Peptides against a protein of PDB entry 7Q4I. Designs and how they scored, part 55

Target 1, 281 residues: chain A of PDB entry 7Q4I
Amino acid sequence: HENSTIAERLYSEVRVLCWIMTNPSNHQKKARHVKRTWGKRCNKLIFMSSAKDDELDAVALPVGEGRNNLWGKTKEAYKYIYEHHINDADWFLKADDDTYTIVENMRYMLYPYSPETPVYFGCKFKPYVKQGYMSGGAGYVLSREAVRRFVVEALPNPKLCKSDNSGAEDVEIGKCLQNVNVLAGDSRDSNGRGRFFPFVPEHHLIPSHTDKKFWYWQYIFYKTDEGLDCCSDNAISFHYVSPNQMYVLDYLIYHLRPYGIINTPDALPNKLAVGELMPEI

## One batch from the design tools (peptide; aimed at target 1 H209)

Design b2_p24_1_s4 (made by RFdiffusion4, then SolubleMPNN; from b2_p24_1, 12 letters changed)
Fold by OpenDDE base, seed 4:
Structure b2_p24_1_s4 (fold): chain B 281 residues (1-281), chain A 24 residues (1-24)
Amino acid sequence: as target 1 above (281 residues)
Amino acid sequence: SEEDKKEEEDEKKIKEQTKELLSL
């Protein structure tokens, strides 16, 4: 018998809307597999596309397709969320159609924070944005107040937020959020281990003689180790997860159990006041 | 940008390496 009582409590107290960045060519190839796996654990799941798909629950945003339009899609997605769904959740996750997310681990990380705190979390990168920005592929989660500030204060002001649709979407939202005093949170666990990963588990867990010139080591905001110490036991996301790997991860995380090993969850931390962050490690 | 090209090339290399690692 699994005891889900704490997970059920967090599902009600830490409401997450997940929006998935996709396109019409990926609705059947990728996005439907998100819906059939980890996306079912979101309180609300929406697919953001250029075409409507009633089977997927996809929204047609008024933007073109291609990498040069990702920033345009991100702006229109958050406008749509603010107009139609701002009260449906406390937290608003962006993920790609090849991102896998352990939503329970995200709720655990978010539990102490007020949704009225202007904060967002993800895999923090250091270039281009003084406070850092969150990697687009790892997925990033905004508080309700962060969404409000982004849509109401940043987007209407070309001095605060880029009006055109060009540029790296994660860098551009990071600039906009910094300009409206939304804080780039620390998503690491109490041991300093990362929770949001811009690559698959294998790339982080296997000590590769990765060239020290690999861009990731220059981009990561916090120092991270390779191997088994790379990753939190409460990891939240991985990127470049194939449709088949999503079902494997769903089985390994939620169904496969070692007989005789019982994991007891840690006690929930105290809730923070509005505007308070956990101490940096 | 040159950075966007480098990121795209590095993403491709990582995807290829990941496929190789999963094929082992």
Scores: peptide ipSAE 0.027, ipTM 0.673, DockQ to the pose 0.173
OpenDDE base, seeds 1, 2, 3, 5: peptide ipSAE 0.024, 0.023, 0.024, 0.023; ipTM 0.647, 0.644, 0.646, 0.644

Design b2_p24_2 (made by RFdiffusion4)
Pose (drawn by RFdiffusion4):
Structure b2_p24_2 (pose): chain A 281 residues (1-281), chain P 24 residues (1-24)
Amino acid sequence: as target 1 above (281 residues)
Amino acid sequence: SIVVFDDWRKKLYIEVFKDTPYPE
C-alpha cells in the first residue's frame, strides 16, 4: 500500500504537460511504452510525430522525418501547444521516446516557481549558449511564460531564432530562449546532486569514461565527478532507457521497497514571486 | 517526492543497467 495524498495535491497544483518527440517507426517500438509507464502520470500527454496513430492519438506535425528535422518538430510542437493547450498546464516538458521521467519529482522541483516566471529546467550544458542549454534527451521543461515568449517573441524573429528546420534541437531552443530573456534554471537538489540525466543510471553511478576528453565532462555546466554520489533521491529523468527498462524503472521506483524504511518528504519551499528563482546551490 | 536513489537501489541499478551500451 502507499499514501499518495501529497502527490495527488501537487498533481492539481503543478500541472505538467508532457510532449514526446517520436516518428512512425517508433510508434509501437518505443512511444507505446512511454504511454503505458510514466506518460500517464502527466496532467496531459501528447505524442508529436509526422503521422497520425489511433493508439497514441499522435499529432502529425507538418514536418518531414530524419535527424535534420528535429528542430522543425520542436518549433511546430510548441506552436501547436501554444495554439491549443497554453492554459491546460503550468509546465511544458519535452522528452524523447527513450526518456524516463519520475513526474512526481518534477512537480516537487517546480512547486515554488511561478509559471509566469520565464524559466526552463533540465541537464545544463555549457557550449553554444552563454547561460547554457538543456539536454534534449534528459528532457527539459518550460514555464507557460517561457512557451509564450518562444512562440510569440522568438519564432517570428529570424535573428533571435533559427528559421531552418536543421540543427541540434536542444541547442537551438537554448538560443531562442536566451534571446527572449527566458532563464536557464538550476535543476540540482539542495545538496547539489543532479535530477536530470542524459544517460541510464549505471552510467552516472559508475562513470566508466574517465575525464579523457569525453564530450560529457566538457559539456557539463556545473562541474561534478559523479559516481555513487551523482544522483538525487528526487531525480527526475534518465535517457537511453529501452522500452523494457521503462517497466523495470517503474517497478523498482514505484513498487519495490525495503520493509520498514519509510520515505519522509522534505517540506515544500514557500512560493516564489514572478521572476524569482530559488537560492543558488 | 519519490525516492529514486538510496544504497539498496544503487546496487540494483548498477546490476540491471550494466550491459546497456554507453553512447560515444

Design b2_p24_2_s1 (made by RFdiffusion4, then SolubleMPNN; from b2_p24_2, 10 letters changed)
Fold by OpenDDE base, seed 3:
Structure b2_p24_2_s1 (fold): chain B 281 residues (1-281), chain A 24 residues (1-24)
Amino acid sequence: as target 1 above (281 residues)
Amino acid sequence: SVQVFNEELKELFIELFKDTPLPE
């Protein structure tokens, strides 16, 4: 029996609403697979789209599709959350439909923080915003107070938050949040290792794929080690994860267990006598 | 050990994503 007592406690005490950025063309291709994998571990899961889908639990936001409308979709998504779901969770995660998230690791990171603290977490980038901003692709999580400040204080004021729907979504929300004194938190673990990743594990774990000229190294707010020491053992998110890879990750993380290495291994079966076979199942 | 398993798991993750292109 898996000892889920701590995970269950965190599930109740660190409530997370996950909203997934998607579009109608990706409802079946991508979003459905989020729902069938890591999304089921959120306290609340909502897909933010331009079209309603009752099977997916997708919301039709009043925005167009395309990269130029991502900022508009983010604003409308958080407005929708504030209006309908602000008390349904303590923390509010934005993820893409190709982001994989280990929600338990996120709850572990968030546990010490009050949801009334104006803070948000993710993969922190240094350009454009003085305190930094969180990479959109890695996913980012806002406290309840951060959502309140964003929707109530920032969005209505064009001086604090861009009224146009154009621009880089992650940069624009970062600017807005800074302007209402929402803190860009440090999501690193106690060893200084990152938890939110804007790429797949390979691109973070293998030094040979890290061209020093790659823009990422100029964007990261915190210095990170390369290779196996780059990433926390309690990593939270990876980006550019295909639907098939989501199922494999889900199996590897939650189902695959090596016998004798886990804390509560199953008992060894009785040894068979010479010539005795295991019963056919 | 759990540590060895975690290292092996990381290697499996790397292999799983080996053909995933870097975003431009």
Scores: peptide ipSAE 0.100, ipTM 0.753, DockQ to the pose 0.347
OpenDDE base, seeds 1, 2, 4, 5: peptide ipSAE 0.029, 0.077, 0.031, 0.024; ipTM 0.492, 0.734, 0.642, 0.513

Design b2_p24_2_s2 (made by RFdiffusion4, then SolubleMPNN; from b2_p24_2, 9 letters changed)
Fold by OpenDDE base, seed 3:
Structure b2_p24_2_s2 (fold): chain B 281 residues (1-281), chain A 24 residues (1-24)
Amino acid sequence: as target 1 above (281 residues)
Amino acid sequence: SVQVFNDWLKELFIKIFKDTPIPE
């Protein structure tokens, strides 16, 4: 039997609104599967799109679709959140429709922090922004105060925040947040292991996929170990997760358990006699 | 132990995702 008392407590005390970056073509293909897996564990789940979808609970933001509109969508998403949902949560997570998030691990990381602290967390990259910025693909989470500063102080000022909708979404929000003194937090665990990952687990855990010449190693803000020691035991997010993989991850993390390791195991059944079958129920 | 489980889980992740394409 699972003891979810701590998880339930954190669910109440560390409220997370998750908004998912998606588009109309991915509502059924990808976003729906987020809703059916890890998105259920958010206190509030909103899909930010360019078209409304009542079944998905998607919001039609006043932006176009395409790679060059991601920054515009992010700005409008947080404007929408601030206007309608700023008091519905303490923390506000941006994730893609192919990002998988272990929300309980995120709550654990966030628990010590006040939502009134201007801070945000994610996979910190070092280029372009002095304090660093959070990789868009890994997902990033803003405190309530960070959202307030972003929407109220940064967005209205072209000197603080880019007014047009072009540019790298994660870099641009990073610049804006820095300009209003929102701190780029350290999401690493007590052992210095990362928690937000811009790739799937396989790409981080398998040494053969770790090319030191790969751009990622030049971008990461904190040095990390390779292989199995690269990642926190309380990892939060992975990117480029297919819909099918989301269900697999959901099953592995929340349902599949090896007998007798971490849970209180049920008593072993009595051994059967030779030729005896288990009784049918 | 929790550590043993976590190691097992990581290994299982590797097995499941071994054929995942490298992102562009």
Scores: peptide ipSAE 0.041, ipTM 0.670, DockQ to the pose 0.305
OpenDDE base, seeds 1, 2, 4, 5: peptide ipSAE 0.063, 0.024, 0.021, 0.031; ipTM 0.697, 0.630, 0.580, 0.657; seed 1 fails the geometry check

Design b2_p24_2_s3 (made by RFdiffusion4, then SolubleMPNN; from b2_p24_2, 12 letters changed)
Fold by OpenDDE base, seed 5:
Structure b2_p24_2_s3 (fold): chain B 281 residues (1-281), chain A 24 residues (1-24)
Amino acid sequence: as target 1 above (281 residues)
Amino acid sequence: PVQVFNEELKKLLIELFKDVPLPT
């Protein structure tokens, strides 16, 4: 038996809409496994595709497929969310169909923030965008106000947001969000450990596999330790997770418990005012 | 005990994902 009272409270108070970037070829191969695992813990789950799938709850966006259209798909996804679902949640998570997310940990991170604060969170990268941008692969979460500003203020203005569908989607949305004063938040925990990861746990936790020349070390906005200190105990996301690995992670995180160990959650922090951020470490 | 569990879980996750190649 597990005490989920705090998790249930956060489920109601920190409402998360998760939209999954996918394509028709991945509906059955990948996306359905998100729906059957961590996606169940979102308040709303939508799959953004180029083809409709009622079984999956996939939306056909008016975009082509391919890497060159990911930015286009992201723009259309948030337009769709704003039009149909802006009041269905407080926070709006983008994830890929091979991203695994611990939604409860994300709610914990988001709890002190107002959804009316123009902020978004993820794995912050430093290149291309002055304040940084959030890695697309790790998933990133926008406040309701961030979505509003993105769709209403940024997207209609070619000077603020790229009108073409080409480019790296995470960089482009990062530019757009910066241009409308949406803040790139710090998603690290109180120990300075990351919560959003653009790779699988192994790539972050094992120093020996990280070539110092690997681009990641030049891209990360915050200094990150290697090894077991790399990752928060309240980690939120990992990328490049296979469907089978999603089920294993679900089992390990939500079902497997050592006998006699009681996890007592820390007290919730005080809520911040609108526009206020947690101090950076 | 919770900290120990978390560390053990992290180690298990490392083993689970050890064969996943790094993206370029």
Scores: peptide ipSAE 0.150, ipTM 0.767, DockQ to the pose 0.480
OpenDDE base, seeds 1, 2, 3, 4: peptide ipSAE 0.028, 0.042, 0.072, 0.098; ipTM 0.618, 0.631, 0.713, 0.701

Design b2_p24_2_s4 (made by RFdiffusion4, then SolubleMPNN; from b2_p24_2, 10 letters changed)
Fold by OpenDDE base, seed 1:
Structure b2_p24_2_s4 (fold): chain B 281 residues (1-281), chain A 24 residues (1-24)
Amino acid sequence: as target 1 above (281 residues)
Amino acid sequence: SVQVFNEELRKLFIEIFKDTPIPE
C-alpha cells in the first residue's frame, strides 16, 4: 500500500545475512517469533544453536549451551558463515533471539559503505577495547571483509583472538576485530542519535528509567541524550523484546499507517570508497 | 503530519514497554 521501490533497491544492493543466537530451549519460545517478524526481512536468516531444527532453519554448532559458551558460539557461527555463506550477503548481522531489528534502517545506514571495507557497526561501548566494541545485545553487523579477517586472520591466531570459549562474547570479538584492523564504526545518524540499542525503547525514551548512575552511561562510547531525542528516527535495533512485543512492533512499524500522511524518504548518500568511513559528528 | 505521527508512535512505544524490567 506504499511505494517500496527504495526499500527494494536497498534489499538488493545491501544484502544482509542475519544470524540469530539461540538455543534449543528457545527455538519455539523465541526464535520462531523472530522468523515470523523482522527476520523475514533479512536476505538470509540463520539460527545458530546447538541443535538442528529444520522447521526453524537452525544450525547445530559444535558448542555447549550457557552464557559461558556464547563466545564459542559466535566463533563457530562466523566460521560456519564464512564456509557456507560468505558470498550470500554483503553484511552479516548478529542478533539475539530477543533482539528486534528494523532491517531497512540498517540497510540505509550501511548503504554508503563498501562491504570490502573492514568495518562493523552496532551500539559502541568504550571499556576494554581501545577503539570500542559493539554491545552484543543490541546486535552488531560486520562487513564481508570484516568476517573474512575475523575468521581467516584472527581466529587461527591465539595471540590475536581468544582460543577458549569463555569471556564476554561482545568484548572478545571486539578485541579480535581490533587486532586485525577491523574498524569500529559510528552508527549514529546525521543528528548524532543512536541506532542500535541494548534495551527496549522505553528504557531509552524515558528519563526516569535512565538513571545516570546506570552502568550504561559509563559504557556508551558516544554521549547521547535521553528521552525523545535519544533515538534516531531510523533506529535499527532494540534488545529484550518479548515475542509478543515483536509482533506489536511489526504491526506498528510496517502495517499501521495514518491515512493521508506521506513520508518522503531522505536521499541516499554518496557511496564511500573502500576503507573510507563517514566523518564523525 | 509525519512528525506528529512519529511522536505518537514514540508514546506508544513507551506504553508497550512500560512494564519491561531494566537489566541491572
Scores: peptide ipSAE 0.161, ipTM 0.791, DockQ to the pose 0.468
OpenDDE base, seeds 2, 3, 4, 5: peptide ipSAE 0.028, 0.041, 0.119, 0.047; ipTM 0.672, 0.684, 0.754, 0.655

Design b2_p24_3 (made by RFdiffusion4)
Pose (drawn by RFdiffusion4):
Structure b2_p24_3 (pose): chain A 281 residues (1-281), chain P 24 residues (1-24)
Amino acid sequence: as target 1 above (281 residues)
Amino acid sequence: AELLRWSLLLFALTQPAPPIPESY
């Protein structure tokens, strides 16, 4: 058994809308499994695709397929969410169909921040954007104010926001958001451990590539060696998670427990004023 | 108690890891 009263209270206090980037080839192979595992724990779940689907209730964006249209799908998805769902949630998560999210830990991290604060969170990378950009695969989450500025202020101005549908979706939204004074938040825990991860847990716990010009060690904004210390007890996301591994992570995280070891929750921080972030780590 | 860390160790021991992409 489990007492989930605290998480149920945060469910209503910190509404998270999750949108999943997918395509018709992945509807049954991947997107279904996201819906059956962590997707149902969001306040609202939306599958953004180029075609409709009964099972997912997928939204068909006016965007072609291919890696060259991922940026177009991001722009259209946030335009659609602003048009139809801006008051349906406080926070707006973008995730791939191979992202796994512990939604309860996302609500824990977001609790103190005002949805009116212009901010977004994720795994922070250094290149191409001065304040950093968030890994698309680890998932990134925008405040309601960040979604308003992106749709209302950045998309209509081609100098601030790339108008073509090509490019790295995460780098482009990082540029549009920096250009409209949306802050790149710090998602690490108070001990400095990461919460958002672009790889599976094994790759962060046991880093095989050893600072040998591998892109990850160059891209990471906050320097870390990772290893067995890499990850927060309240980590939020992992990526390159297979459809089968969605169910395994669900089992190991939510069901399997060592008898007599009771997780005691850390106290929630006090709410922050509009424009305020937590003290830096 | 840090149970999620324990859960991630079990995951690492029991699950095959995919190849890490060599570029981003």

Design b2_p24_3_s1 (made by RFdiffusion4, then SolubleMPNN; from b2_p24_3, 10 letters changed)
Fold by OpenDDE base, seed 3:
Structure b2_p24_3_s1 (fold): chain B 281 residues (1-281), chain A 24 residues (1-24)
Amino acid sequence: as target 1 above (281 residues)
Amino acid sequence: AKLLLDSLLKFSETVEAPEVPESY
């Protein structure tokens, strides 16, 4: 028998709305498998699409399909959330239909923060945005105040936020959020290990002779190690996760247990005041 | 070892760099 008491407490105290970036061609192929795996651990789960699907709980946003419309879809998704769901959660996660998320680990990271603090978290990249931006594929989570500032202050102002639907989705939201003083948080654990990953676990956990020219090493905001020290014991997300790999990860994380090994959770940190961040490590 | 390295190398070659906005 598992003791879920702390996870149940965090589920109540750190409410997360997850919205999934998808399209009609992926409803059955990808998005359905998110709903059947990690998405069930969100307090609210919404699929953002161009077509309605009542079986999936997909919303038809007023946007076209294609890679060039991802920024348009992100803007309309956050408008929809602000209008209908801003009080249903404290934190608002964007993920792709091939992102896997350990929601309990995200709640643990978010626990000390006020949802009224203008902050967001993810895999921080350094190019294009002075404070950095969060990689779109790894998923990123906004506080309620960050969503408010994005929708109410940034989106209506073409000087603060790109009005067209073109561009790199994650870079464009990163620019908009910086322009309304939403802080790009540090998602690393107390040992300086990353929690949001733009690739599958295999590519982070295995020391690769990755060419030092690999773009990722130029994009990462914080230095990261390779191998087993790459990743927090409380890792939050991975990208490029196939539907089959989602079920494997769900089994390995939530069902497979080594007999006789009992993990004791770390103590919860103290809660921060509004506007306070954890110190950078 | 070699098969794993080949898989990782193939992935690093196939994971396109994030689309740089045309405006940069």
Scores: peptide ipSAE 0.090, ipTM 0.740, DockQ to the pose 0.062
OpenDDE base, seeds 1, 2, 4, 5: peptide ipSAE 0.083, 0.084, 0.081, 0.071; ipTM 0.722, 0.697, 0.716, 0.708

Design b2_p24_3_s2 (made by RFdiffusion4, then SolubleMPNN; from b2_p24_3, 11 letters changed; failed a check: too like the target's own chain)
Amino acid sequence: AKLLLEALRRFAEEVEAPPVPESY

Design b2_p24_3_s3 (made by RFdiffusion4, then SolubleMPNN; from b2_p24_3, 9 letters changed)
Fold by OpenDDE base, seed 4:
Structure b2_p24_3_s3 (fold): chain B 281 residues (1-281), chain A 24 residues (1-24)
Amino acid sequence: as target 1 above (281 residues)
Amino acid sequence: AKLLLEALKLFAETVEAPPVPESY
C-alpha cells in the first residue's frame, strides 16, 4: 500500500492552478495528452488557446496565434485567471502543451512559502532581467500575490509592462514581475540541484552537451553540474516531451515500483512568514 | 541510474535557443 497521506495533505494545503499554453492545432495532438497525464494532478487545469474547446476545457483568449503572440496570450491568460480563478488556487503554473510536470514535487517546493509572498519559481535564466527570469518552456509558477501584482499593478502601466504583444513571453513577464517587486525565487533543492528543466531529462542527464558554447550554459542563472548530479531527485518539470513520452513518464513515476524499496519522504520544512524566502544555498 | 539514462535517450530532441528579445 502506498502511503499517499502527505501527498493528499499537500494537494489540499498547496493548491495549484495549471494553465497550459496551447493553440487549436494542438488541442488533439498535444493538450489532450497533458489532460490525460500530469494535468489531472493539478487542483484546477485550464487550457489557454485562441479557440474554445469544451472537451478539452479550453478558453478562447482574444489573441492571435503564432510565436509573436505568446506574450499577448500570457497577458490575457493571467487576466482571465485573476478575474475568474484567483481564489481557486494558491499557486498558478504556466506550462506548454509539451511540458511534463510532477505536481507533487512542485507542491513540496512551494509548501514553506506563503501564497501572499510576491514570488515566482521556474528555471531561472540570467540574461535581459537583473534578478533573472524563468524559462517559458520549463514552466513557471506564480504565487497568488505575484498574479495580483502582475495583473493589477504591472499590466495597466506601459512603463512597468510591455503593452505590445511582441517579444519573448518569458523575458517580458520577467521584466514586468521585477518592476512590481515580485521576486525570482530559487527553485533548487537543498543540495543545489535544479528542479525545472527547459529540456527533456536526457539533455540534462547525458554529459554530451559538454560544449561550453551550448547556449544553456550562458543562460542558466545558477551553476549546475552535468550528469546525474544536475537534477534533483524531486525534479518538477521537463520540456519537449512528446505525447507518447508523457504516458511513459506517467508509468515510470506513478506506477513502476522496484519491489522491496520504499522511499520515506523527507520531513516538511517549517513554513516561512509572508515575504520570507528560503536561504540561498 | 543507467537504465533511467537509457530510457531517457528516447527524449532526445533538437532544442533551439530561446528567441532574443528585439530590444537588445
Scores: peptide ipSAE 0.024, ipTM 0.688, DockQ to the pose 0.122
OpenDDE base, seeds 1, 2, 3, 5: peptide ipSAE 0.021, 0.022, 0.020, 0.024; ipTM 0.690, 0.680, 0.561, 0.695; seed 1 fails the geometry check

Design b2_p24_3_s4 (made by RFdiffusion4, then SolubleMPNN; from b2_p24_3, 11 letters changed)
Fold by OpenDDE base, seed 2:
Structure b2_p24_3_s4 (fold): chain B 281 residues (1-281), chain A 24 residues (1-24)
Amino acid sequence: as target 1 above (281 residues)
Amino acid sequence: AKLLLLALKKFAETVEAPPVPESF
């Protein structure tokens, strides 16, 4: 028997709306597998597409398809969330249809923060944006206040936020959020280990003699090590997760247990005031 | 080891760096 009492408390106190970036060609191939795996652990799950799908619960946004429209889709997704769902959650996760998320670990990271704090979290990258920006593939989570500032203050102003639908969606939202004083938070654990990952677990956990010239090592905001010390025991997300790997991860994380090992959760940290961040590590 | 490194390297080669934002 599992004791889920703390996870149930966090499900109620740290409400997460997950929106999934998808397209009509991926509804059956990818997005449906998110809905059947980790997406069921969100307080609300919405698929953002260019076409409606009643089986998926997909929203048809007024955007074209293709990589050049991802920024347009991100803008319209957050407008739709602000108009219809801003009070349905405290935190608003963007993920791709090949991102896997451990929502309980995200709630644990978010627990001390006020949703009225203008902050967002993810895999922090250092280029192009002074405070950094969050990698689109690893998924990123905005506070309710960050969504309000993005939609109400940033999007209507072409000087603060790109009017065009072209560009790297994660960089463009990172610029917009910086321009309205939304803070790029630190998602690392108390040991300085990352929680949001732009690749599959295998690529982070296995010490690879990766060329130090690999772009990722130049893009990461915080220095990270390879191997088991790369990754928090409370890791939140992985990217490039195939539909089959989503079911494997769901089994390994939520069903497979080593007999006789009982994990006791750490104590919840103190709640922060509005505008407070966790101390830098 | 070597096959995994090749797979990781091939993956790393397929994961393009985020496109350089056009300069505003």
Scores: peptide ipSAE 0.107, ipTM 0.779, DockQ to the pose 0.056
OpenDDE base, seeds 1, 3, 4, 5: peptide ipSAE 0.085, 0.090, 0.092, 0.074; ipTM 0.767, 0.760, 0.770, 0.756

Design b2_p24_4 (made by RFdiffusion4)
Pose (drawn by RFdiffusion4):
Parts: C-alpha cells; structure tokens; sequence
Structure b2_p24_4 (pose): chain A 281 residues (1-281), chain P 24 residues (1-24)
C-alpha cells in the first residue's frame, strides 16, 4: 500500500500538461507505452503527430515528417497549446516518445515557482545559447508565461525566432526563449545532483565514455563527473528508454520497495514572487 | 548488452556532430 495524499494535493496545485512528439511509425511502437506508463500521471496528455490516431487521440500538426521538421512540430505544438490549453495547466512539458518522466518529482521541483515567472527547466547545455538550452530528449518544461511569450512575442518576429522548420528543436526554442527574456532555470537538487537526464540511468551512474572529447562533457552547462553520485533521489526524467523499459522503470520506482525503509518527504519550499528563482546551488 | 549500450552513444554522438556542423 502507499499514502499518496501529498502527491494528490500537488496534482491539483501544480498542473502539468505533457505533450509528446511522435510520428505515425511510432504510434503503436512507442507513443502507446508512454500513454500506458508515465503519460497518464500528467494533468493533461497530448500526442503531437503529423497524422490522427483513435488510440492516442493524436493531434495532426500541419507539418511533414522527418528530422528536418522537428522544429516545425515544436512551434505548431506550442501554438496549438496556446490556442486551446493555455489556462488548462501551469506548466507545459515537451517530451519525446523515448523520454521517461517521474511526474511527481516534476511537481515537487516546480511547486515554489510562479507560473507567471518566465522560466523553463531541463538538462542545461552550454553551446549555441548564452544562458544555455535544454536537452529535447531529457524533456523541458515551460511556465504558462514562457508559453505566452513564445507564441505571442517570439514566433511572430523572424529576427528573434527561426522561421524555417529545420534545425535542432531544443537549440531553436532555447534561442527564441532567451530572445523574449524567458530564464533558463536550474533543475538540479539542493545537493547539486541532476534531475533531467538525456540517457538511461546506467549511462549516468556508470559513465563509460571518459572525458575523451565526447560531446556530453563539452555540452553540459554545470560541470560534473557523474557516477554513482550523479542522480537525485527526486530525479525527473531519463531518455533513450525503450517501450519495455517504460514498464520496468514504472515497476522499480512505483511498486518495488525495501520493507521498512519509508521515504520521508523533504518540506516544500515557500512560494516565490513573480520573476524569482530559488537560491543558486 | 554492452553493444546495445554503446549504440546509444554512437547515435547521440552522430547527432551532436550534425548539430555542431549546422550551427558552426
């Protein structure tokens, strides 16, 4: 058994809308498994695709397929969410169909922040954007104010926001958001451990590639060696998670527990004023 | 298992190189 009263209270206090980037080839292979595992724990779940689907209730964006149209799908998805769902949630998560998210830990991190604060969170990378950009695979989450500025202020101005549908979806949204004064938040825990991860847990717990010009060690905004210390007890996301591994992570995280070891929740921080972030780590 | 793990790194590395080339 489990007492989930605290998480149920945060469910209503911190509404999270999750949108999943997918395509017809992945509807049954991947997107279905996201819906059956962590997707149902969001306040609202939306599958953004190029074609409709009964099972997912997928939204068909006016965008072609291919890696060269991922940026177009991101722009159209946030436009659609602003058009139809801006008051349906406080926070707006973009995730791939191979992202796994512990939604309860996302509500824990977001609780103190005003949805009117222009901010977004994720795994922070250094290149291409001065304040950093968030890994598209680890998932990134925007405040309602961040979504308003992106759709209302950045998309209509081609100098602030790339108009073509090509490019790295996460780098481009990082540029549009920096250009409309949306802050790149710090998602690490109070001990400095990461919450958002672009790889599976093994790859962060046991880093095999050893600072040998591998892209990850160059891209990471906050320096860390990772290893067994890499990850927060309230980590939020992992990526390159197979459809089968979605169910395994669900089992090991939500079901399997050592008898007599009771997780005691850390106290929630006090709410922050509009424009304020938590003290830096 | 080791091969499958390494394939993820090779794939991500390729994407990172393509990204760097694009934004160079």
Amino acid sequence: as target 1 above (281 residues)
Amino acid sequence: SAAASEAIFEHSQKLAEEKDAEYS

